Peptides against a protein of PDB entry 6RGO. Designs and how they scored, part 338

Target 1, 392 residues: chain A of PDB entry 6RGO
Amino acid sequence: MALKLLGFNQDATCFSVISSNKGVTIYNCDPFGKCFELEKSTSNDEELDFLVEMLFSTSLIAVVDKTIGASKRKKLKIVNTKRKATICELTFPHEIMDVIMNRKIICVVLKSDQIFVYDISCMKLLRTIDVRGEKLKSTSKFRNSEAVGDIGVRVSLSTDNNSILCYSSYSKSDKENAPLNDIVVFDALKCIQINVLPAVHQSNIVCIACSPDGMLMATASEKGTIIRVFKTIDTENDEPILVNEFRRGSRPSRISEMKFNHDNTLLACVGESDTIHIFALPVTTTEADANEDDTLQQSSHSLSSSINGLQYISKGLANRFGKIIVSKIPTQSQQRHVAYIKIPENAKYRIGFPKDTTNTIHICGEDGNYLVYSIPRNEVGPCTLVKSNTFD

## One batch from the design tools (peptide; made by RFdiffusion4, then SolubleMPNN)

Design b2_p28_5_s4 (from b2_p28_5, 9 letters changed)
Fold by OpenDDE base, seed 4:
Structure b2_p28_5_s4 (fold): chain B 392 residues (1-392), chain A 28 residues (1-28)
Amino acid sequence: as target 1 above (392 residues)
Amino acid sequence: IPKVELKARSKEEEEEVNKIIENLEKLA
């Protein structure tokens, strides 16, 4: 059967799958099993497509039927899975491209490059963000709507109650085809723009991840060779703070998903390559007062690469030719993965970090594998398979 | 594949989500 992965919930306790024969199934990770099933409403051999966003391990889900030919592609349903009932239905002017949620906020991304921000507790519209309208105000040039290929507005939301929303925006370049290479950081509760990161890549941003606390953001372009990690809120001299630059590979390959772990120590990425990459983030040891005493010389060769604080201010100098040159961080400062998982070539996988085990990663594949891996702490190398389950 | 009941992580999370559900059901 063809499986389509919808992904993990915010804490990787559940994942959602489309089965061509069954419709949508939600699996619980531990204990492993089916926790919800939404039957297909049509007998037709139409390729099923859905968005499902689950609120953690709760009975609250947001569902969009994206199946081709359906008028339902503009409808968001909020479903109580315990009652198997739709409790709210919203209709949008355009096709829904993405839905993200936490305990406070639902964000709905439309094909029109609009983001609708709702208070989840009452479905009150807090803000409509018009990413195209912001571009048009800055550039006076219409993007031809026909070039809405596979490049749309990307979003990520913090899983905490602070509800930090990161989204891709169009650069202020006078080019008709300005790339989606800016990032806006937005307080979704207060409806305030916190920060703007200009030209974080040379090409369109295709993947964004916000940390659970909203303090960090990872970005990848359509090239998928470099991942950049920024502070979301903090700035130095009104300039964005680049925390890390990671090299996934030398060859272009699309990144489909990135995730931070719950303590912001790891960043994982997955995509079209045969490899899930896991990167270590520098723990900003706040100098907690080193009280003197206990000399236990355990020779943990912590590869504390002391990243000496060379603030690579990526001054995106617009050269005289209107090219935003992201200052090339020297290739020597580009970190590699600390761990990896090999996956079947051309298999689509999704990733999630469980809250309770910061050195464990959950993955699931369109091949019907749910896998739990342990991430090595002291060694650069492959992750160790801890648990395997199959689903259909 | 076994059927599994969703367990909320905490009673507080279950109560918060139940309040959200009840509020949404009153608006419908």
Scores: peptide ipSAE 0.415, ipTM 0.896, DockQ to the pose 0.832
Fold by OpenDDE base, seed 3:
Structure b2_p28_5_s4 (fold): chain B 392 residues (1-392), chain A 28 residues (1-28)
Amino acid sequence: as target 1 above (392 residues)
Amino acid sequence: IPKVELKARSKEEEEEVNKIIENLEKLA
């Protein structure tokens, strides 16, 4: 049977799958089992496609039937899983490409490169973001998206109540074929643009992850060789907005998903490669009070890898050349993974970080495996398999 | 595969989501 993975919920307590014969199934991770099933509404041999976004471990889900030929690809259903009832239905002018939520906000991404931002508590539209901007409305050539199915607006939302929305935007270059290589950081609650990160990659951004707190954002381009981590907010201190640059590999490979762990100490990535990569982020030591004396001189070898190559082009040059966020980082400053998981070739996997165990990663595959790995703390190496379950 | 009941992470989360559900059910 063909399984299609929908992914983990925000805290990796559940994951969603499409089974060709059963429809949508939601699994609980611990204890492992089925917690919800949405039956196939059609007897047709059509390949089932759905978007399902679950609000943590709750009875609230957003569902879009994306099955080919279905008139429902423009309909968002809010479902109470406990009642098995649709409690809200919204119809959009264009096909829904993505849905993301937290406890405050639902964002709906359309094929028109529009993002609709809703207050989840009342489904009130707070903002419509037009990523193409007003200039491109006149040249209503919808990119014939049949051939370019994979290049669209990417979004990520913080899982906390701050509701920081990061999305890919078109570069302001007057080129007709401007890449989706800008990032906008948006406060979804206040409906305010916080920041714009121009030209964070040379090619289209295909993957974005926001940290749970919305303070960090990771990006990957179509090349998938380099992952960049940015601060979402400009600090008053002349600190780099680009905080990390990671090398996934030398060969181009699509990254399908990235996730931060709950404490922003780890970033994982998965995609078309046989390897899930886990990168360590520098722990921002908040100066918590230095009171208790226990002098365990853990030599924090500050991997102050001197990112000496970040020439801060001072604020004065930013007006003339734009904000150069990506200086030529020397290839030597690119950090590698600290941990990895080998996965079957050609199997699509999804990743999630549980909240309560920051050194544990959950993964699930279209091969029907749900796996829990322990991440090594002190050594660069493979993750250790802790738990395995199968699903169908 | 066993059937498992969804457990809310906290009572506060369950109450917040129940309020959302109740509000949406009143708008429908």
Scores: peptide ipSAE 0.425, ipTM 0.897, DockQ to the pose 0.828
Fold by OpenDDE base, seed 5:
Structure b2_p28_5_s4 (fold): chain B 392 residues (1-392), chain A 28 residues (1-28)
Amino acid sequence: as target 1 above (392 residues)
Amino acid sequence: IPKVELKARSKEEEEEVNKIIENLEKLA
């Protein structure tokens, strides 16, 4: 049977899949089992397509049926899984491309490059972000919207209550073909723009990950060879702080998903390659924890030997023309993965980090495998398979 | 594959989500 992965929830306690014959199924990770099933409403041989966003392991989910007809693709359903009932339905002017949520906020991304930000507690619209409208204020010509291929606005939301939203935006270049290579950092609760990271890649950004606390953001372009990690809020001399630059590989390969672990010590990426890469992040000692015990210093020292090449490149080269160009870390100082998982070639996988086990990663594949791996702490190498389950 | 009930992580999370659900059900 053809499976399509929807992904893990915010804390990797559940994952959702589309089964061609059944519809949407939500699985619990531990204990492994089926939690919820949304039956296919139609007997048609049409390829099933859904968006499903969970509110952690709760009975609240957001569902978009993308399978049949332009009307359903514009409808967001909030479903109570315990009651198997739609409790709220919203209709949008355009097709829904993505849905992301936390305990406070739902963000709905449209094919129009609009982001609708809602208060989850009452489904009140807090903000409409028009990424195209911002571009059009900078560019005198309406681009016909039809020529936007698979490249749309990407979003990531912090899983905490701070609700830091990172989204891709168009560069302020007068070029008709301005790429989606800027990042905006937005406080979704206060509805304020916090930061703008200009031209973080040379090409369109296709993947963004926000850290659970919203303090870090990872970005990857269409090339998927370099991953950049930035601070979201902090700036040095009004310039974005590049914390890390990771090399995934030498060959171009699309990154489909990135995730931080819950303590911001690891960044995982997955995509079209046969390898999930896990990168170590420097432990940003927040100045506040300088008072507690010597035991945390030993764990930082073992990672520091691989991190000794991390110059904080705070200085974007402000080119003489006021364009902040993110300084590329020299290729020799580009960090490689600390750990990896080999996956079947051409298998689509999704990744999630469980909250309670920072050195564990959950993965699931369209091959019907749910796998739990242990991440090595002190060595560069393969992850160890701890648990496996199959789903259909 | 066994059936597993979705359990909220805490009673507070369950109460928060139940309150959200009840508020949304009143808007429908």
Scores: peptide ipSAE 0.429, ipTM 0.901, DockQ to the pose 0.867
Fold by OpenDDE base, seed 2:
Parts: C-alpha cells; structure tokens; sequence
Structure b2_p28_5_s4 (fold): chain B 392 residues (1-392), chain A 28 residues (1-28)
C-alpha cells in the first residue's frame, strides 16, 4: 500500500501516516500500536494528502485535508481523537501549507506567505505575520503562481511553553526574485520579533528546526550541503551568533527534516539521501552548579582530540552594502556527523527524538518501518538498531 | 497491529489539554 509519512509528534511518542486505504493513522511508539484512525470519507481514487499536527500524546490534533480537488485545503479542523469529533473549524483565505503547535500556540502557514498565530486555549488570533508585506513596499509583481514550486515560508516552533517561532523571510534585495534566506525569530506568546538573521544561506531556506527550548535554530538551504546552527535570542554586538556549521555532504541533496534532541546535544537531519546524519552540538556548560563537593576521582583519560577551537569569527565582513554576511566557518572547521543511519535511497523517512532517552532516535519510513536506534556517545560511527516494528 | 490506548504523559498534562478541549467545545 502507498504510505505517506506525516511525521512524529513533538516528543516522538507518536507518529502519523496516510494510508491510501484507511486515511490517517496515528501510531503510538511504545507500546507500539494504533492509537487513532481517521477513516477516508470519500471513495474516490484520489491520492490522499493531509496535514496532521498532534499535541504530544494527547487527544488534540489539528487536521487539514490537502487532497487535490478538495475545497478543504483552506480549512483547519481541530479534532478530539477520544470523541472522534471536530471541536473547532477555521477557514483561511488561502491554502494551508503547514501547521505547527505546542501547548500554548498554533501557527498556520498559508500559501500567501502569511503566518497566523493562535492561542490554542481559545483559538484567538494573536498575530498575522505577513512575510510578503515587508517586501510589497518594494515590488508589486506577484511571483507567477505556477512556477513557484515547493519554495515557501518555512517555520519551526519550540516545543516548550516559551513558544519561540523561527520563520524564513525574504531578503531586502531590490531583485524581483529575492530569496527566502533571512530568518526571523519571534516570541509567539508576546507577539514580539526577537531577532533577525540576514542572509543565513545564499539560496532559499528549505528546512528550519527550532530546539525544544527555543534557544537554538538549525537552517538548511536548497543545496542541503551545509547546516548552520544559530542562537535564537542571544546576540553578540547586535549580530547573530553562529554556534555551528555542519557539513552533511559534498553533493547537493534536499533536507526534508531536522530535529534537535531534548537537551540540545544532538541535531539530526534526513532528506532525499540514503543517510540520516546526527551531529554533536557543544554542550554549553552553564557555570551554575559547580558547588556540589562530590569527590569522585574518575580517571582523566583525555581524549585530547584537538577540537581546534571554533574561533567564532564573529567578524561578519560587512560588505559595503550593510548586509551582515554571516561569517562562513572555514571549510576546514566544518564539523561532520558523529553518527549516522543508512536508509533505503527511495524511502522517505521522518525523525524524532524521545524525551526520556537523549541518545535514542526514532525513525519511520514510507516503507512501513518504525525503527529505534541508539546513538553512540564516545565514537563516530553507525547507530545501533534497538527495536523495529512494521506498519501498514 | 494492536490497538493501543493513547496515554497522556501526566495527569496534569491531561487536565491542561482537557481544559483546552472543553474551552474549544464551548466556542463551537
């Protein structure tokens, strides 16, 4: 059967799939099984397409029927899965491209490059962000609607209550075809713009991940060769802080999804390649809890692998036109993966990090595999398969 | 594939989400 992956929920306790015969199915990861099914309402042989965003392991889901020809592509349904009932329905002026949520906020991304930010507790509109509106002051020409393929506004939301929203924006270039290569960091609760990261890539940003705590953001462009990690809130001399630059590969390949683990120590990426890459982030030792006295002398085997200090070349070469060029980390200091998973080249996979096991990754494939891998801590190498299940 | 009941992570999370659901159901 043709499966289409919708992805994991925020804590990788559940994942959602579209089955051509059954409609939407939500699986629980542990214990493995079906926890919800949304039956196909139509007997048509139309390829089913849905957005499904689940609120953690709860009965609250957001659903959009994106099936071709469906007049429903502008409708967001909030569904109580325990009752199998729609409890709220919102209609938008444009097609819904994405839906993300946490315990406080729902964000709805439209084909118009608008982001609608709602308070989940009452579905009150807090903010409409018009990503084009800042550009419309310069160029009246609509991008010809036909040839603008999969390039739209990308969003990611922190899974915590701080509700940090990261979204791609158009660069302030007078060029008719300005790339979506800026990032805006937005407090979705306070409805305040916190930060703007200009020109973080040379081409459109196609993937964004916010850390669970909202303190870090990862970005990838259409090339998918380099992943950049930034601080979201913190700035140095009013400039964006580049924490890491990772090399996924030398060959261009689209990254479809990135995820941080729950302690911000790992970043995983998946896409059109045969490999899930896992990168280690530097543990920011907060200096705080140095006080407890406990004398355990455990042996100092200094793996003095010369982590040649990432010289924060904070010196953005301010080109004469006031564009902060994010200083490229020299190619020699670009970090590689610390771990990897091999996947079938033709199978789309999705990734998620469970909260309770920071060195475990959940993956699921359109091949019907749900796989749990352990991530090596002390060695660069393959992840080890711990558990496997199949779904249909 | 077994049918599994969806378990909330905590009683507090279940109560928070139940309040959200009840509030949304009152707006419908």
Amino acid sequence: as target 1 above (392 residues)
Amino acid sequence: IPKVELKARSKEEEEEVNKIIENLEKLA
Scores: peptide ipSAE 0.427, ipTM 0.898, DockQ to the pose 0.848

Design b2_p28_6_s1 (from b2_p28_6, 9 letters changed)
Fold by OpenDDE base, seed 1:
Structure b2_p28_6_s1 (fold): chain B 392 residues (1-392), chain A 28 residues (1-28)
Amino acid sequence: as target 1 above (392 residues)
Amino acid sequence: VEFKKFDEEEYKELLKEAEEELKEYEEK
């Protein structure tokens, strides 16, 4: 059967898949099993495409039928999984590209580069963000919708109640083909723009991850060679704070998904590569315990441990991206451990971090494998398989 | 033009059920 992965929910307790024959199936991770099935509404042999966003492990899901030929690509349905009932239907002027939610907010991304922000408690529209409208105020030329292809606005939402929304925006460059390489940080509850990170990559941003607490964000461009981690809210002298820069590889490869773990100590990435990469983030020691005089010698050994072409880029290259203040990452925590998982070549995988086990990662593949791995914390190496299940 | 069909009572009940389900999940 052809499987298509929709992904994990916010806490990696469930994942959603499309089966060509069945429709949408939601699996529970522990105990492993089917928890919901949405039957195929059409008898046609059309390739099924859906967006499904689940509110954690609850009976609330948002569903968009994106199937080709379906007039439903503009319809968001809120569904009770226990009752199998549609309680809310929203019809948009344009095709829905993405849906993201937390306990407070639903964000709907349209092909028009608009983001509709809703209060989940009453489905009241709080804000319409027009990412193109901001560009049109700066650059007179409409990017013809036909030339945009797969390059749309990307979004990520914090899973907490603070509801920090990060989205890609168009650079203010007078170039007709301005890239989607700016990031806007937005308080989705208050409907206030908090921060703007200009030109975080040279090319279009194709992947964004917000941390669960909304304090960090990770970005990757269409090249997928460099991952950047920024503070979302905090600035130094009104300039963005670059916390981390990671090299995923030497070869260009699309990153499809990134996730932080729940304590912001790990960042995982997956995509077209045969390898899931897991990067260690430096724990921000709060300044309070600075009193222990641990004279750990400045051994300036840049352990550029290039496992599989992963290199930590030293401080000197970050200055080429104009105004990004690289915070003085203390040189001592330079053992940024990198863990990895080998996956089948050409298999699409999705990733999720469970809340309770910060050293565990959940992965699922279009090959029908659901796998749980333990992540080594103190060494660079492969993750250890802890649990495996299969789905259809 | 955005069109909204919404059962407000069923939605409020569902949201309450989801908030209760979330509490029971966080307490485990």
Scores: peptide ipSAE 0.157, ipTM 0.774, DockQ to the pose 0.803
Fold by OpenDDE base, seed 3:
Structure b2_p28_6_s1 (fold): chain B 392 residues (1-392), chain A 28 residues (1-28)
Amino acid sequence: as target 1 above (392 residues)
Amino acid sequence: VEFKKFDEEEYKELLKEAEEELKEYEEK
C-alpha cells in the first residue's frame, strides 16, 4: 500500500500516516498501536493528501483534506477523535498549506502567504499575518502565486506555552524575485513581532524548526547543505544571534524536517538523503553556582574563539545596510553531525524527540517502519536501534 | 471571507476532555 507520512506530534508520542486504502491513521508510539482512524470519504482512486495536527496525545486534532479535486483544501476541521465528530469547521479564502498547534495557539498557513493565528481555547482569530503585505508597500507586482512551485511561507511554533512562532518572509529586495530568506520571530500570544533576521540564507528557506522553549530556531535553504541555528531573542550581552552553523553535506539535498530535542542539546534533520543527521548544540551553561565535582568533560569546544569574525556592526550601521547576520562564517567553524541514522534511499522519513529520553529519537518511514534509536553522546557515530515496529 | 461553523458548547467540552487527558498523561 502507498503510505504518506504526516509526522509526529509535539512530544513524539504519536505519529500520523495516510494509507491510500484506509485514509488517515494515527499510531501511538508506546505501547505501539493504532489509536485513531479517519476513513476515506471518497471511493475515487485519487491520491489522498491531508494535514493532521494533533494536540499531544489528546483526542483533539486539526484536519485538512488536501486531496486533489476535493472542495475541502480550504477547510480546517477541529475533530474529537473519541467521538469522531467535527466540532469546528473554518473555511479560508485560499488553500491551506500548513497547520501547527500547541496548547494555546493554532496557526494556519495559506497559499496566499498569510498566517492566521487563533486562540485554541475559543478559536478566536488573534492575528492575520500577511507575509506579502510588507512587500506590497514597495512593489505592487503580485508574484503570480501559481508560478512559484513548492516555495511557500514556512512556519514553526514552540511546543511550550510561550508560543514563539518563527516564519520565513520575503527579503526587502526590489527584485520581483525576492527570496523567502528572512525569518520573523513572533510572539503568537501577545501578537507582537520579537525579531527579524534578514537574509539568513542566499536562497529560499524551505525548513524551519523552533525549539520547544522557543529560545532557538534552525533554518535550512533549498540547498540543504548548511543548517543555521539562531537565538530567537536578542540577549542584552551583545551575543551573536547566530549560535551554530552545521554542515549536513557537500551535495545539495532538500531538508524536509528538522527537530530540536526537549532540552535543546540536539538538532536532527531529515530529507531526500539516505541519512538522518543529528547535531550537538553547545549547552549554554548559565554559570549558575554548579558546585565542583561532576566535571563530565564535555569538550565544549568554545565556539567563542571562531565567532571572532562576526563583527557585530554596531547599532548605527544596521539602519542603512540591514543587520548583516550572515557574514561568511569560515568553513572551519562548520560542525559536522555527532550522530547519524542510515535510512533507505527513496523512503521519506519523519523524526520526533520524546520528552522523557533526551538521547532517544523516534523515526517513521513511508516504508512502514517505526524505529526508535539511541543517540551516542560520547562518540561520533551511528545511532543504535533500540526498538522497531511495522505499520500498514 | 472566512466562514466559521462552530459549536461552542461541544468545543468547550472537547477542550475540557483534552485538558483532562493531558493532565492524566502528565501525572503518569
Scores: peptide ipSAE 0.246, ipTM 0.809, DockQ to the pose 0.819
Fold by OpenDDE base, seed 5:
Structure b2_p28_6_s1 (fold): chain B 392 residues (1-392), chain A 28 residues (1-28)
Amino acid sequence: as target 1 above (392 residues)
Amino acid sequence: VEFKKFDEEEYKELLKEAEEELKEYEEK
């Protein structure tokens, strides 16, 4: 049967899939099993397409049926999984492209490059963000070209109550074809723009991950060769702080998903390649009193990756449109993965980090495998398979 | 944006159930 992966929930306790025969199924990770099933509304052999966003492991989900007709693709349903009941139905002016949620807010991304921010407690609209801005409203050329690949606004939301929303925005170039290569950091609760990271890549951003606490953000472009990690809120001399630059690979490959672990020590990425890459982030040791005593001389070759904080050198040739040229980190100083998982070629995989085990990663594939891996701490190498289950 | 179906009481009950489920999960 053809499976389509929807992904893990916020804490990797559940994942959702589309089965062509059954509809939407939600699996619990531990104990492994089906916890919810949404039957397909049609007997037709139509390719099923859904958006499903879970509120962690709770009975609350947001659902968009993208399979049938322009009217359903514009409808967000809030569903109780225990009652199998639709409690709330919202209709939007445009097709829904993405839905993201935490304990406080729901964000709905439209094909119009609009983001609708809702208070989950009452479904009150807090803000409409127009990413195109007023200038592009006149160019009624909706990118109706199905053939120009999935170049839309990308979003990521912190899983905490701070509700830090990161989204891709168009660069301030007067070009009609400005790339989606800026990032905006937004407080979704207060409805305030916190930061703007200009020109973080040379091409459109296709993947964004916010850390659980909202303090870090990872970005990847259409090339998928370089991942950049930034601070979201903090700035140095009003310029964005680049924390890390990782090399995923030498060949272009689309990154479909990135995730931080719970303590911001690891970043994982997955996509069209045969490899999930896991990168180590510098642990900010707060000066907790390292009392002197414990002499364990274990020669952990701490790869003291010299944090060459690449300040954005604004080369001061301010022609009217300030091209912040992201200084390319020399290819020799680009960090590689510390761990990896090999996955089948042509199988789409999704990733999640459980809250309680910072060195464990959950993965699931359209091949029907749910896998739990242990991440090596002291050595660069493959992850170890700990648990495997199959689903249909 | 149009609300086509919204039961505010049932929605508040659902959210309360979800908050209780979250609390029970965070306490385990």
Scores: peptide ipSAE 0.200, ipTM 0.793, DockQ to the pose 0.886
Fold by OpenDDE base, seed 2:
Structure b2_p28_6_s1 (fold): chain B 392 residues (1-392), chain A 28 residues (1-28)
Amino acid sequence: as target 1 above (392 residues)
Amino acid sequence: VEFKKFDEEEYKELLKEAEEELKEYEEK
């Protein structure tokens, strides 16, 4: 049977799949099993396509039927999984490309490069962001974008209540083919733009991940060779702060998904390659108040692997036109993975980090495998398989 | 954007059920 992965929920407690024969199935991760099924509404041999966004492990889901030829690609449904009932149905002017949510906000991305931001508590529209409208103020030529393939606005939302939205935007170049290589950081609750990171890659951004707390953002271009990590809110001298630059590989390969773990110590990436890569982030020691208590000198030789995170202060070359260009970190300071998982080349995988175990990763494949791996802490190497299940 | 179906009372009840489900999950 052809399986299509929809991905994990916010805390990796559930994942969603499309089965060609059954429709949408949601699985619980622990204990492993089916928790919800949405039956196929049509007897046609059409390839099913859906968006499903779940509110953590709750009975609340957002659903879009994206099946080719379906008149439903412009409809968002809010569904109660226990009652199997549609509570809310919204119709949009354009096809829905993505849906993302947390406890406070639902974001709906359209093929028109518009982002609709809703208050989840009442489904009130808070903001319409027009990413093309921002481009048109800078470039007079409407290219009919019908011919540009799989390149659209990408979004990521913090899983916390801060509701930090990161999205890709068009560079302010007078070129008719301005790439989607800027990032905007937006407070989705207050409906204010917080930051703009210009030209973070040379080509279009195809993958974005926001940290759970919204303080970090990872980006990858269509080349997928370099991942960049930025601070979202903090700036240094009104310039974007580049925290890390990671090398996934030397060969171009599309990254489909990236995720931070819940303590911002790890970043995982997956895509068209045979390898999930896991990168270590520098632990920002919050100065917890050193209460004085005098306890014992146990001389544990912490092998301080001096990951000299040389904060290369990117000397923003202010180009003559006042455009901040994020300087590339020198190729010598590019960090490699600290851990990896080998996956089948022909199977698409999705990734998630559970909340309670910062050194555990959940993965699922279109091959019908759900796998739990332990991440090594003190060595560079393969992850260890801890648990495996199969689904159909 | 057109609202084709919105039951506000059923939606408020669903959100309350989801908030209770989240609380029970965070307490375990």
Scores: peptide ipSAE 0.249, ipTM 0.797, DockQ to the pose 0.873

